# Peptides against a protein of PDB entry 5OOQ, part 48

Target 1, 227 residues: chain A of PDB entry 5OOQ
Amino acid sequence: YREDVRQVVTHPANALSFLQPGRLVEISVNGKDNYGWGAVVDFAKRINKRNPSAVYTDHESYIVNVVVNTMYIDSPVNLLKPFNPTLPEGIRPAEEGEKSICAVIPITLDSIKSIGNLRLYMPKDIRASGQKETVGKSLREVNRRFPDGIPVLDPVKNMKIEDEDFLKLMKKIDVLNTKLSSNPLTNSMRLEELYGKYSRKHDLHEDMKQLKRKISESQAVIQLDDL

## One batch from the design tools (peptide; aimed at target 1 S17 N117 L153)

Design b2_p24_2_s2 (made by RFdiffusion4, then SolubleMPNN; from b2_p24_2, 7 letters changed)
Fold by OpenDDE base, seed 5:
Structure b2_p24_2_s2 (fold): chain B 227 residues (1-227), chain A 24 residues (1-24)
Amino acid sequence: as target 1 above (227 residues)
Amino acid sequence: APAVTTLSSGSLLYNAANDAPLVL
């Protein structure tokens, strides 16, 4: 259910109007690389200059540039290409005990885990020296001020998603959450089952993404060898 | 005027649902 909500929320028809500069978004790249909460810089429609006929899924059809403060310090950030969501090898979040830096990374809508109900006032030129670090300090302060987590946009109240099937989904989730609050043990097992279904669907989705990535990389290599 | 939460960095926090200043 959470993934189904995420798919609707992150669809271009719903998400783009909420991706203003400074919007906080929770980032998970390829379902493995969790960068935590970042701040939106801008977004653009994905254009493949090498393959103009490339068809992207709705969730892959836009590139969102985001500031993160969790980039591993030894990541090859100089190899990052604006508006290219295919991240170079070695681009990853810092693990526990590792040092992190601020970076601007290009992501797809599919890499958005959550859209926050908070917006930072962003510097005019994020690429100027020290500006990413300023945003990084702001992100740390926000996380400190919201120890229970950054508030997420309500898909119905805030995003005004009025799709009938989605509203039915949200009602089912609300009923489940109310039942979950009343019986912790049944709740844990059902959460575990939902998380297990989510994890399996996520693993399948990640496997499909990895397969698509490998196919895309293989096609890119074939296109490079044909040049 | 809705109290704009100013961060120590000088950045402003807004409730992005209504673009109103966040009152913490």
Scores: peptide ipSAE 0.329, ipTM 0.861, DockQ to the pose 0.392
OpenDDE base, seeds 1, 2, 3, 4: peptide ipSAE 0.296, 0.137, 0.226, 0.317; ipTM 0.850, 0.789, 0.770, 0.863

Design b2_p24_2_s3 (made by RFdiffusion4, then SolubleMPNN; from b2_p24_2, 7 letters changed)
Fold by OpenDDE base, seed 1:
Structure b2_p24_2_s3 (fold): chain B 227 residues (1-227), chain A 24 residues (1-24)
Amino acid sequence: as target 1 above (227 residues)
Amino acid sequence: MPAVTRLESGSLLYNAANDAPLKL
């Protein structure tokens, strides 16, 4: 369900109008290279000069240039070609313990995990010396200011996606979230009833609180994976 | 959230929830 929502949100008909300069977007390339939150520079329709008849999927038909601050320091960033989303080998985010740098990378819409509800004021010339690093500093500060994550655009309230099937999907997700939230509550209440029956026999009050928390956390994780 | 926040970098961060869509 999460992927279905992402497909609708990142479709050109919906996404492009929200890809203004400085828009924060969460970036995942090839389903494995997570760059985190970046800032949109610009976008353009994908044109293949070598094969003008090339037909791209909707999600691959536009190139979005984004500033990221998580590029691995030894990545061959000089090999990056503007508006070419086929990234050179070795272009990757820094892993834990590795140093990162700021870079502008071209991505497809399919590489957008989320569209943020925030924009940065972008320099006019991002290619000028030090400008990408300034944006990188801003991104770090934003992440620090939003420890619970950057707010994501609401597809219905903010993006005004009014497709009936999409609205049905959102309702299903809400029902599932409610059922899944009610299941931890019902399971926590059942556990509370079970442990309430057991705790009347054994002073297990503290273990019950910890177990409830672990169950709620485990169910929240399962919910995230099932959505 | 404040509508506009000045960052330490000097950049501005603003709430874009109600930003008018770009006319394509």
Scores: peptide ipSAE 0.315, ipTM 0.819, DockQ to the pose 0.790
OpenDDE base, seeds 2, 3, 4, 5: peptide ipSAE 0.170, 0.266, 0.209, 0.261; ipTM 0.800, 0.797, 0.784, 0.806; seed 2 fails the geometry check

Design b2_p24_2_s4 (made by RFdiffusion4, then SolubleMPNN; from b2_p24_2 with S1M D3A T6R E19D D20A D23V)
Fold by OpenDDE base, seed 3:
Structure b2_p24_2_s4 (fold): chain B 227 residues (1-227), chain A 24 residues (1-24)
Amino acid sequence: as target 1 above (227 residues)
Amino acid sequence: MPAVTRLENGSLLYNAANDAPLVL
């Protein structure tokens, strides 16, 4: 059930509007590499330059650049490629007793464990020397201020996920957290139906984005003719 | 929580619980 909620929350149709620069997100890469809470730099639609026809899953269709302060110090961070979520071998969080550094890593939406209700001020040039370390200090202070964990966005109250099947899922989770009784299998079939609805909503957002780009391009051409 | 909090390093922390602009 928690994974089902995570899948809905991290779907592009829901998550992208909350991935503003400085948004705190909890990061787990490949279900193994836990970087803890990081800060969003930016995101972009995943485009394969070698195969423009490449189809990604919804959760893999965007790349989110995040600042983490938990990167293992001896990780080959110089091999990190912007907007490539396939991390080089040896890129991992520091283990207990290991030193960590700040890094910007590209992740997929699927690597977001949770979205926080907090946002840092994000420097305009995060790639400038010392900027990622400044964000890293801020992340450490935030973690210190929230020893019980950073508050997570409420999917219903904050994210306004009003899908009836999702609301039923949330109610079931609340009931299960209070009472043992309901069978998990019935919820997986409804998740596929939810994804089908979110996919359609995402397509509409992409259509609106394309339209807005065309309008902006047309306005930019008009401004060039007026100069 | 306050809408904005200053961190020790001078950075700002925002309560962004309801900050959901349409990302086009």
Scores: peptide ipSAE 0.456, ipTM 0.882, DockQ to the pose 0.589
OpenDDE base, seeds 1, 2, 4, 5: peptide ipSAE 0.444, 0.438, 0.075, 0.438; ipTM 0.876, 0.874, 0.671, 0.869

Design b2_p24_3 (made by RFdiffusion4)
Pose (drawn by RFdiffusion4):
Structure b2_p24_3 (pose): chain A 225 residues (1-48, 51-227), chain P 24 residues (1-24)
Amino acid sequence: YREDVRQVVTHPANALSFLQPGRLVEISVNGKDNYGWGAVVDFAKRINNPSAVYTDHESYIVNVVVNTMYIDSPVNLLKPFNPTLPEGIRPAEEGEKSICAVIPITLDSIKSIGNLRLYMPKDIRASGQKETVGKSLREVNRRFPDGIPVLDPVKNMKIEDEDFLKLMKKIDVLNTKLSSNPLTNSMRLEELYGKYSRKHDLHEDMKQLKRKISESQAVIQLDDL
Amino acid sequence: EEEEEEEKIENIVYDDSENPVSYP
């Protein structure tokens, strides 16, 4: 349900109104590369010079400044409106130095939208400007070690559509349902949940393999035939 | 003037929790 709410928030109709310059966003591109918290510089519509149609979330491209780019990552390969990050451009690992950079992303690559925004120079492309903004991101990350506060989707973003409101209530219902479980006030909860979640991942992982073996035991494309 | 502008970049944070800014 929370992932369902995220799509409603990042959809261009609601998200673009709050994508002013300097807006803080948490960037997780394609659910794999997590660049941490960054600052939005600008955004524009995606135009595919073959006029291909794009998905609503991919219909727009946002340039964001990040402070967790891997230092030896080849940033010279980036095209201004190509959100497909070339192979080798990745967030710095836990033991590697980081460097401030600007990357393009689609809206689907935004994990959360912050209520804070930075002061940014007019030309981020100017000399040393992307570096100075990266310093500010490091300070915000210090004052807010647990995380940056998110924008309230209803109170702040004034999202009042009825279908979305029922979705928010569905979450509150499951939370109070969760808070009424006997394990909520337990010390072994982290231990038992992790022990169970590992067993569950295997069950789902084993089920994936279990089906592959059976389909391949028989002829391959007999069904296609 | 250049050092004052760098200090503004490093130190100014806008909080839009009470008055959110939006595009028309």

Design b2_p24_3_s1 (made by RFdiffusion4, then SolubleMPNN; from b2_p24_3, 10 letters changed)
Fold by OpenDDE base, seed 2:
Structure b2_p24_3_s1 (fold): chain B 227 residues (1-227), chain A 24 residues (1-24)
Amino acid sequence: as target 1 above (227 residues)
Amino acid sequence: MEEEERKKWETTVFDESENPVTLP
């Protein structure tokens, strides 16, 4: 059921509006490489230059660039390709006792474990020297201030996911937390229906354009307040 | 936390409304 919720939350129709620069996201790549909480730089629709007609799943149709502060220091970060979510071999989080560095990695929506209810102020040029490290320091401070974990966006209260089937799913989870009744099949069917609704309801490309505009406007406002 | 660190923190973290978050 947690995975079902994650699938809905990370669906482009829901997630993209919350992937503003600086948004905290919890990252797990390939279900094994846990980078912890990172900060969103930007996102773009996934385009295959070699195969422009390539169709991706909803959760793989966007690339999110995120700053992580948990990259293993000896990872071949120089081999990272912008907007290529297929990470080179050796790109991994630091294990216990290993040193880590800050890196910007491209991930898919499917690599988002959770979306945080916090945003960091992001440097204008994250690629500039020292800027990733600044974000990395901020991430450490966030983790220090939230020892019990970074607050996650509430799908209903914060994300305003009002789909009836999703609400039923959430209620079911609440009931399951109190009652030992598991019916994963019922939830999976409802989830499929939700995805069908989302895919038809949203022109994800137009949504992305609108979001990019809003992000730009928001950044402009922040800059004005800093003047 | 030093006052400077606090001020820096308050200016670097935003809520959903993109307002600075004052954390305890």
Scores: peptide ipSAE 0.067, ipTM 0.671, DockQ to the pose 0.172
OpenDDE base, seeds 1, 3, 4, 5: peptide ipSAE 0.031, 0.026, 0.027, 0.028; ipTM 0.613, 0.667, 0.670, 0.666; seeds 1, 4, 5 fail the geometry check

Design b2_p24_3_s2 (made by RFdiffusion4, then SolubleMPNN; from b2_p24_3, 12 letters changed)
Fold by OpenDDE base, seed 3:
Structure b2_p24_3_s2 (fold): chain B 227 residues (1-227), chain A 24 residues (1-24)
Amino acid sequence: as target 1 above (227 residues)
Amino acid sequence: SEEEEKQKWLTTVIDESKNPISLP
């Protein structure tokens, strides 16, 4: 059930408008590498220069650069390529008892577990010496100040996801959380059906096409200002 | 108070802009 909600929340049509610089996001890469909460630097549409015809899934079609403070100290961070979400071998979070460092890693939307209802003030140049460590200190302080966890964006109240099928999904999850006694299998099948209906009814393709156009226009304007 | 210190820290470190960005 949480995964179905995550798929909707992390869809480009919903997530990208909340991935401002400094936005806190909970990161899990490949379903195994949990980096915890990081801070968004920026995002861009995924472009394969070698294969311009490459088609990515919606959740893999954007790259989000994030600062994490949980990178294993001996990870080959020098091999990280900006805007390449395929991480080199050995790039992993520190385990218990291991030392960690701050790093900027490129991830896909599919690697976002949760979007936080908090944004850090970000340095102007995160790549400058010492700036990622400053963000890393802020992340530690956030975790200290929120011992019960960082508040997550409410999909309905904060993200304004007003799709009827999604609202039905959310209501059903709430009912299931309240009625732990009902047959979990029957309820899971209905949740998949509701998610399927949501995906089919919303021309997520058209919404993404509009969003892609807007992002492309914004990138064109940035290029004009840099000349 | 600890809460006042938290609020002071929040104002210095956390951007209050929680709204979505206007994508052009």
Scores: peptide ipSAE 0.218, ipTM 0.807, DockQ to the pose 0.162
OpenDDE base, seeds 1, 2, 4, 5: peptide ipSAE 0.027, 0.142, 0.207, 0.023; ipTM 0.616, 0.762, 0.805, 0.633

Design b2_p24_3_s3 (made by RFdiffusion4, then SolubleMPNN; from b2_p24_3, 15 letters changed)
Fold by OpenDDE base, seed 1:
Structure b2_p24_3_s3 (fold): chain B 227 residues (1-227), chain A 24 residues (1-24)
Amino acid sequence: as target 1 above (227 residues)
Amino acid sequence: SAAEEREKWLTTIFDNSKNPLRLP
């Protein structure tokens, strides 16, 4: 059930409006490489220069650049390419006892485990010397202040996901959490069906246009407050 | 107290979740 909620939350129609610079996101790459909480730098629609007609899944159609402070120190970070989510071999989080460094990594929406209800102030130029380390210090401070975990965005209260099929999904999860007696397999199949119905209702192209407008409006407001 | 400062900070985070937080 958590995975089904994650699929809806990380769908472009819902997630992109909350991926502002400095937004905290919990990162798991390929289901094995857990980088913990990172901070969003920016995002862009995935473009294949070699095959412009390439079709990606909804969750693979965008690339998010994130600052992490858990990169293994001996990882080949110099081989990282902005907006290329295919990470070089050897790019991994530090294990226990290993030294870590700050890095900017490109991830897909599918690599987002959760979206935090917190946004850090980001340096204007993250590529400038020492800037990613500043973000890394801020991430450590946040983790220190939230020993029980960073608060996650509420899909309904914060993200305003009002889709009927999603609300039904959430209600079913609540019922299942209360009624421990239902067959997990039957429940997973029903949840997948509900997500499938939700996904089919959204046109990514139209949703992207609407999101771009909302983002532009929000950025305009921020720029006005900074003047 | 340190506890009061933490509580104020937590409250600020929840109230201003749309705005960037500057950490000291």
Scores: peptide ipSAE 0.154, ipTM 0.713, DockQ to the pose 0.081
OpenDDE base, seeds 2, 3, 4, 5: peptide ipSAE 0.021, 0.021, 0.023, 0.126; ipTM 0.590, 0.591, 0.619, 0.675; seeds 2, 3 fail the geometry check

Design b2_p24_3_s4 (made by RFdiffusion4, then SolubleMPNN; from b2_p24_3, 12 letters changed)
Fold by OpenDDE base, seed 2:
Structure b2_p24_3_s4 (fold): chain B 227 residues (1-227), chain A 24 residues (1-24)
Amino acid sequence: as target 1 above (227 residues)
Amino acid sequence: SAEEELKKWETTVIDESKNPVRLP
């Protein structure tokens, strides 16, 4: 059920409007490399220059650049390629007792475990010397201020996901959390079916255009407030 | 100080309107 919610939340139709610069996201790459909470720099549609006809899944169709402060210090960060979510070998989070550094890594939507209801003010040029380290300090401070965990966006209240199938899913999760349902597997299959129905109903291309417009409008408002 | 940098880097919570709200 948690995975089914994650699939809906991280779908481009829902997630992209919340991936503004500075948005906190919890990152897990390839289901094994947990970087913890990072800050969104930007995102772009994934384009394969070598294979322009490449079709990506919805969750792999965008690249999100994120600042993490948990990169292993001896990771070959110089081998990181912008807009390539296939990370080089040796790029990993620091383990316990290892030193970490700040890095900007490209991830897919599928690598987002959670979207936080917090946004950092980001430097204008994150690639400038010291800027990612500043974000890294801010991430540490956020973790300090939220010892019980960074608040996650509510899919319904905050993200305004009003799809009936999703709402039914959420209600089922609530019921399951309150009632140990005798058959968690049957409920999981039903959630997958509901997600599949949700995903098929959305014209992802049009939804993405609308989302990009809303993002641009929101960025324009922020720029107007900063001007 | 990390605190001064944090003051410069105002952490905001996005409310239901998606507007950044300054964390108190």
Scores: peptide ipSAE 0.026, ipTM 0.674, DockQ to the pose 0.179
OpenDDE base, seeds 1, 3, 4, 5: peptide ipSAE 0.022, 0.022, 0.024, 0.021; ipTM 0.670, 0.674, 0.681, 0.627

Design b2_p24_4 (made by RFdiffusion4)
Pose (drawn by RFdiffusion4):
Structure b2_p24_4 (pose): chain A 225 residues (1-48, 51-227), chain P 24 residues (1-24)
Amino acid sequence: YREDVRQVVTHPANALSFLQPGRLVEISVNGKDNYGWGAVVDFAKRINNPSAVYTDHESYIVNVVVNTMYIDSPVNLLKPFNPTLPEGIRPAEEGEKSICAVIPITLDSIKSIGNLRLYMPKDIRASGQKETVGKSLREVNRRFPDGIPVLDPVKNMKIEDEDFLKLMKKIDVLNTKLSSNPLTNSMRLEELYGKYSRKHDLHEDMKQLKRKISESQAVIQLDDL
Amino acid sequence: SEEIEEVLKELDELSEEELGDLKP
């Protein structure tokens, strides 16, 4: 349900109104590369020029400044409006130095939208400007070690569509349902949940393999035939 | 819309209170 709400928030109709320069966003591109919290510089519509149609979330490209780029990542390969990050450009590992950079992303690569925004120079492409902004991101990350506050979708972003409101209530219902479980006030909750979640991943992982073996025991494309 | 403009204005004020010392 929370992932469902995220798509409603990041859809261009609601998200673009709050994508002013300097807006803080948490960037997780394709659900794999997590660049942490960054600052939005600008955005523009995606024009594929073959005029190909794009999904609503991929219809726009946002350039954001990050401070967790791997230091030896080849940033010279980036095209301004190509959000497909070339192989080798990755967030710095837990033991590797980081460097400030600007990357393009689609809206689907935004995990959350912040209520804070930075002061940014006019030309972020100017000399040392992307570096200076990266310093500001490091300070915000210090003042907010647990995380950056998110924008309230209803109160701040004024999202009042009825279908979305029912979705928010569905979450509150499941939370109070969760808060009424006997394990909520338990010390072994983290232990038992982790022990169970590992057994569950295996069950789902084993189920994936279990099906592959059976389909391959028989002839391969007999069904296609 | 006007409601969104009001919300953006309040968020600017909040940013100035939290981050105004970071300006050059």

Design b2_p24_4_s1 (made by RFdiffusion4, then SolubleMPNN; from b2_p24_4, 8 letters changed)
Fold by OpenDDE base, seed 3:
Structure b2_p24_4_s1 (fold): chain B 227 residues (1-227), chain A 24 residues (1-24)
Amino acid sequence: as target 1 above (227 residues)
Amino acid sequence: SEELKKVLEELEKLSEEVLGDLRP
């Protein structure tokens, strides 16, 4: 259920308006490299200069530059390229007992685990000497102030997501969570069933969207050939 | 083009069936 909510929240139509400079985001790259909470610098639409016809998924179509304070100290950060989400080998978060440094890394929307309901004050030039470290100190202070976790944006109350199917899913999740206290096993099974149905519906809608796009593209090509 | 339209119609029907199952 959390993953489905994450997919909706991190979709460009919902997420981009909340990725202002200083917005806190929880970062997991490739499902394995957890950098914790970072701060948004900026974002841009992903452009492949070598292949302008490259098609990206919605969640991979934008690049978000974020400041993290958990980069392993011996990571080859000099090889990082702005707006290139394909990270060089050796770029990873520090493990327990390792030293960390501040770095700006480019990520996709798919690498956002959560969007925080907090924004840091961001320097005008994050690339200037010492500015990343200043943001890093601010991140540490925020984590200290919120020992139980940084507050996450509410998809409905804060992000104003109005998709009816999503709202229905959220309501059902809330009802089931409330009832989990009475029969945890039955309610968990029902939640899984509801999730399965929603996921299937979502997949069908995406397939429909892709088909409509293909039809439109085919019609455009035919018109060009008839000219 | 006609084949794609048929597939789209089938997907629309399936979507409505799934939506109906999600309605309380």
Scores: peptide ipSAE 0.015, ipTM 0.361, DockQ to the pose 0.011; fails the geometry check
OpenDDE base, seeds 1, 2, 4, 5: peptide ipSAE 0.000, 0.000, 0.015, 0.014; ipTM 0.265, 0.175, 0.383, 0.385; seeds 1, 2, 4, 5 fail the geometry check

Design b2_p24_4_s2 (made by RFdiffusion4, then SolubleMPNN; from b2_p24_4 with I4L K9E D12E E13K E18V K23R)
Fold by OpenDDE base, seed 1:
Structure b2_p24_4_s2 (fold): chain B 227 residues (1-227), chain A 24 residues (1-24)
Amino acid sequence: as target 1 above (227 residues)
Amino acid sequence: SEELEEVLEELEKLSEEVLGDLRP
């Protein structure tokens, strides 16, 4: 459900009007490289100079330049190409215990996990010396002020998405969240325990299914030998 | 606990109902 919401929210028809300079966005590249919250510099329609006839999906048809403050310090940031979302090898967020730096990275709309309901002041020339670091400090301050997480744009109230199917999806999610919240199991530790038990139960059911199949196959072989 | 299993089954049913209704 969260992915379905993300697909609608990050669609160009909905997202682009909220990608103003300084807009906070949560960034995940290729589903594995989590940069956390960054700030939008600008965006442009994706153009392939080598293949002008290239067709991109809606979510890959725009490039968003974002400032992140979580880039691994030894990442080859000098190899970053403006408006090229195919990041060079070694471009990654810092892991625990590693030092990070500020960088501007080009991403697709598909790399946006969420759009924040906040905007930072964006310098006029982000490429000027020290400007990325200034934005990086602002990002740290925002994260400090919102320890429970940066507020996300409400797709309906803020983004004014009025698609009927989407509204139905949101209503269903709200019902599920209400049921989950009313369930004392909403404690993160209990959810992990529940998931662990569910996973074990699933594994046991699969094992039982396999055993039943083996028994059935063995019985079928015995019946064939008795025929 | 039997209660946890019931809750998980209910959540699974609800998830299937919601996903099933969202399938075009």
Scores: peptide ipSAE 0.000, ipTM 0.314, DockQ to the pose 0.014
OpenDDE base, seeds 2, 3, 4, 5: peptide ipSAE 0.000, 0.015, 0.017, 0.014; ipTM 0.214, 0.371, 0.395, 0.385; seeds 2, 3, 4, 5 fail the geometry check

Design b2_p24_4_s3 (made by RFdiffusion4, then SolubleMPNN; from b2_p24_4, 7 letters changed)
Fold by OpenDDE base, seed 3:
Structure b2_p24_4_s3 (fold): chain B 227 residues (1-227), chain A 24 residues (1-24)
Amino acid sequence: as target 1 above (227 residues)
Amino acid sequence: SKELEEVLKKLEELSEKLLGDLRP
């Protein structure tokens, strides 16, 4: 059920407005590499220059650059490409007893486990010497100040996700969490169906917004040509 | 412009239908 909420929260239409520079995000790459809490540098729409017709899922359609302070020291960080979320072999978080370093890694929205209700000060040029380490120190200080965990954004109160279908999904999740269902598998399938309907509705709304923008842009161009 | 307006109208209709299907 936490995964169902995560899918909604990390959808581009909900997440991108909260991925400002310095925003804290909890990072898990490929479901196995847990970097802990990192800080957002920036994000961009994923563009494949070699294959412009490449279709990505919504959760894979954006690249988020994040500073982490848990990178294994012997990871081949020099092989990292700022806009390639396919990480080189050997890029991993430090295990217990290993030394870590600060690094900027490109991730997809699907690699975000949680979005924090905190922002760090982010240097204008994170690539400058010593700047990543400064952010790394700030991350350590935040973790020290919040021993019980960094506060997570509330989807309704903070993110203002007030979509009726989402609220229905949340209510269903709450009911399923409070009531021990005799058939967990059936309930999971129903949640997947509800999420699927919500996702489709959201995609349609985004398409409508994009079309409205294109119409406005076309009208502006026509007005300029008539001048 | 006309083609875009038609697509918008279709999307609005589909959105309303989806909303109706999600209402108990």
Scores: peptide ipSAE 0.019, ipTM 0.415, DockQ to the pose 0.012
OpenDDE base, seeds 1, 2, 4, 5: peptide ipSAE 0.008, 0.021, 0.021, 0.027; ipTM 0.324, 0.452, 0.419, 0.494; seeds 1, 2, 4, 5 fail the geometry check

Design b2_p24_4_s4 (made by RFdiffusion4, then SolubleMPNN; from b2_p24_4 with E2A I4L K9A E13K E18V K23R)
Fold by OpenDDE base, seed 1:
Structure b2_p24_4_s4 (fold): chain B 227 residues (1-227), chain A 24 residues (1-24)
Amino acid sequence: as target 1 above (227 residues)
Amino acid sequence: SAELEEVLAELDKLSEEVLGDLRP
């Protein structure tokens, strides 16, 4: 269900109004390359100069330029073409233990995982020397302030998406989340009851805590898969 | 729309409150 929500949120009719310069967006290119949170520079309608008659899907019909601070240092960033979302080979985020640099990359709307409710103040000329790095420093600070992730824009309260089918979807997700959130508590209570009976004989407090965590984690994973 | 402008203004206010010190 999260993907269904993402498809609606990132549709041009909804997303473009919130892609002002500095808007924080979470970026995943081709579902493989996770750049984390970046900042929007600008966007434009996708034009194929070689094939003007090319028809793109709604989610591929616009190019969004974003600053990321997680580009692998040895990526061929000089080969990046403005407004060309087909990234050169070797353009990827830094892995654990690798050094990263700041870069502006062109992405499609389909590469936006989430849209944040926060916006950075952007330099007037992001292409000027040192400006990308300045934004990169700001992104690092934002990530430091929000270790659990930047707050996501609310599709209903903020984006004012009033489509009936979408609202039904959101209600369904809410019901599922409520049911799933109640299950860990129920399981935790049952576990406490079970271990309470055994704790009369043995100090199972630590084991109970570990089991509760495992149950909670397992249910959280199930929630992620079911949503 | 006027509603959109209001929402964006509120979001910008939030951004200023939370991230205003990060101005270049």
Scores: peptide ipSAE 0.615, ipTM 0.948, DockQ to the pose 0.771
OpenDDE base, seeds 2, 3, 4, 5: peptide ipSAE 0.611, 0.614, 0.614, 0.615; ipTM 0.947, 0.948, 0.948, 0.948; seeds 3, 5 fail the geometry check

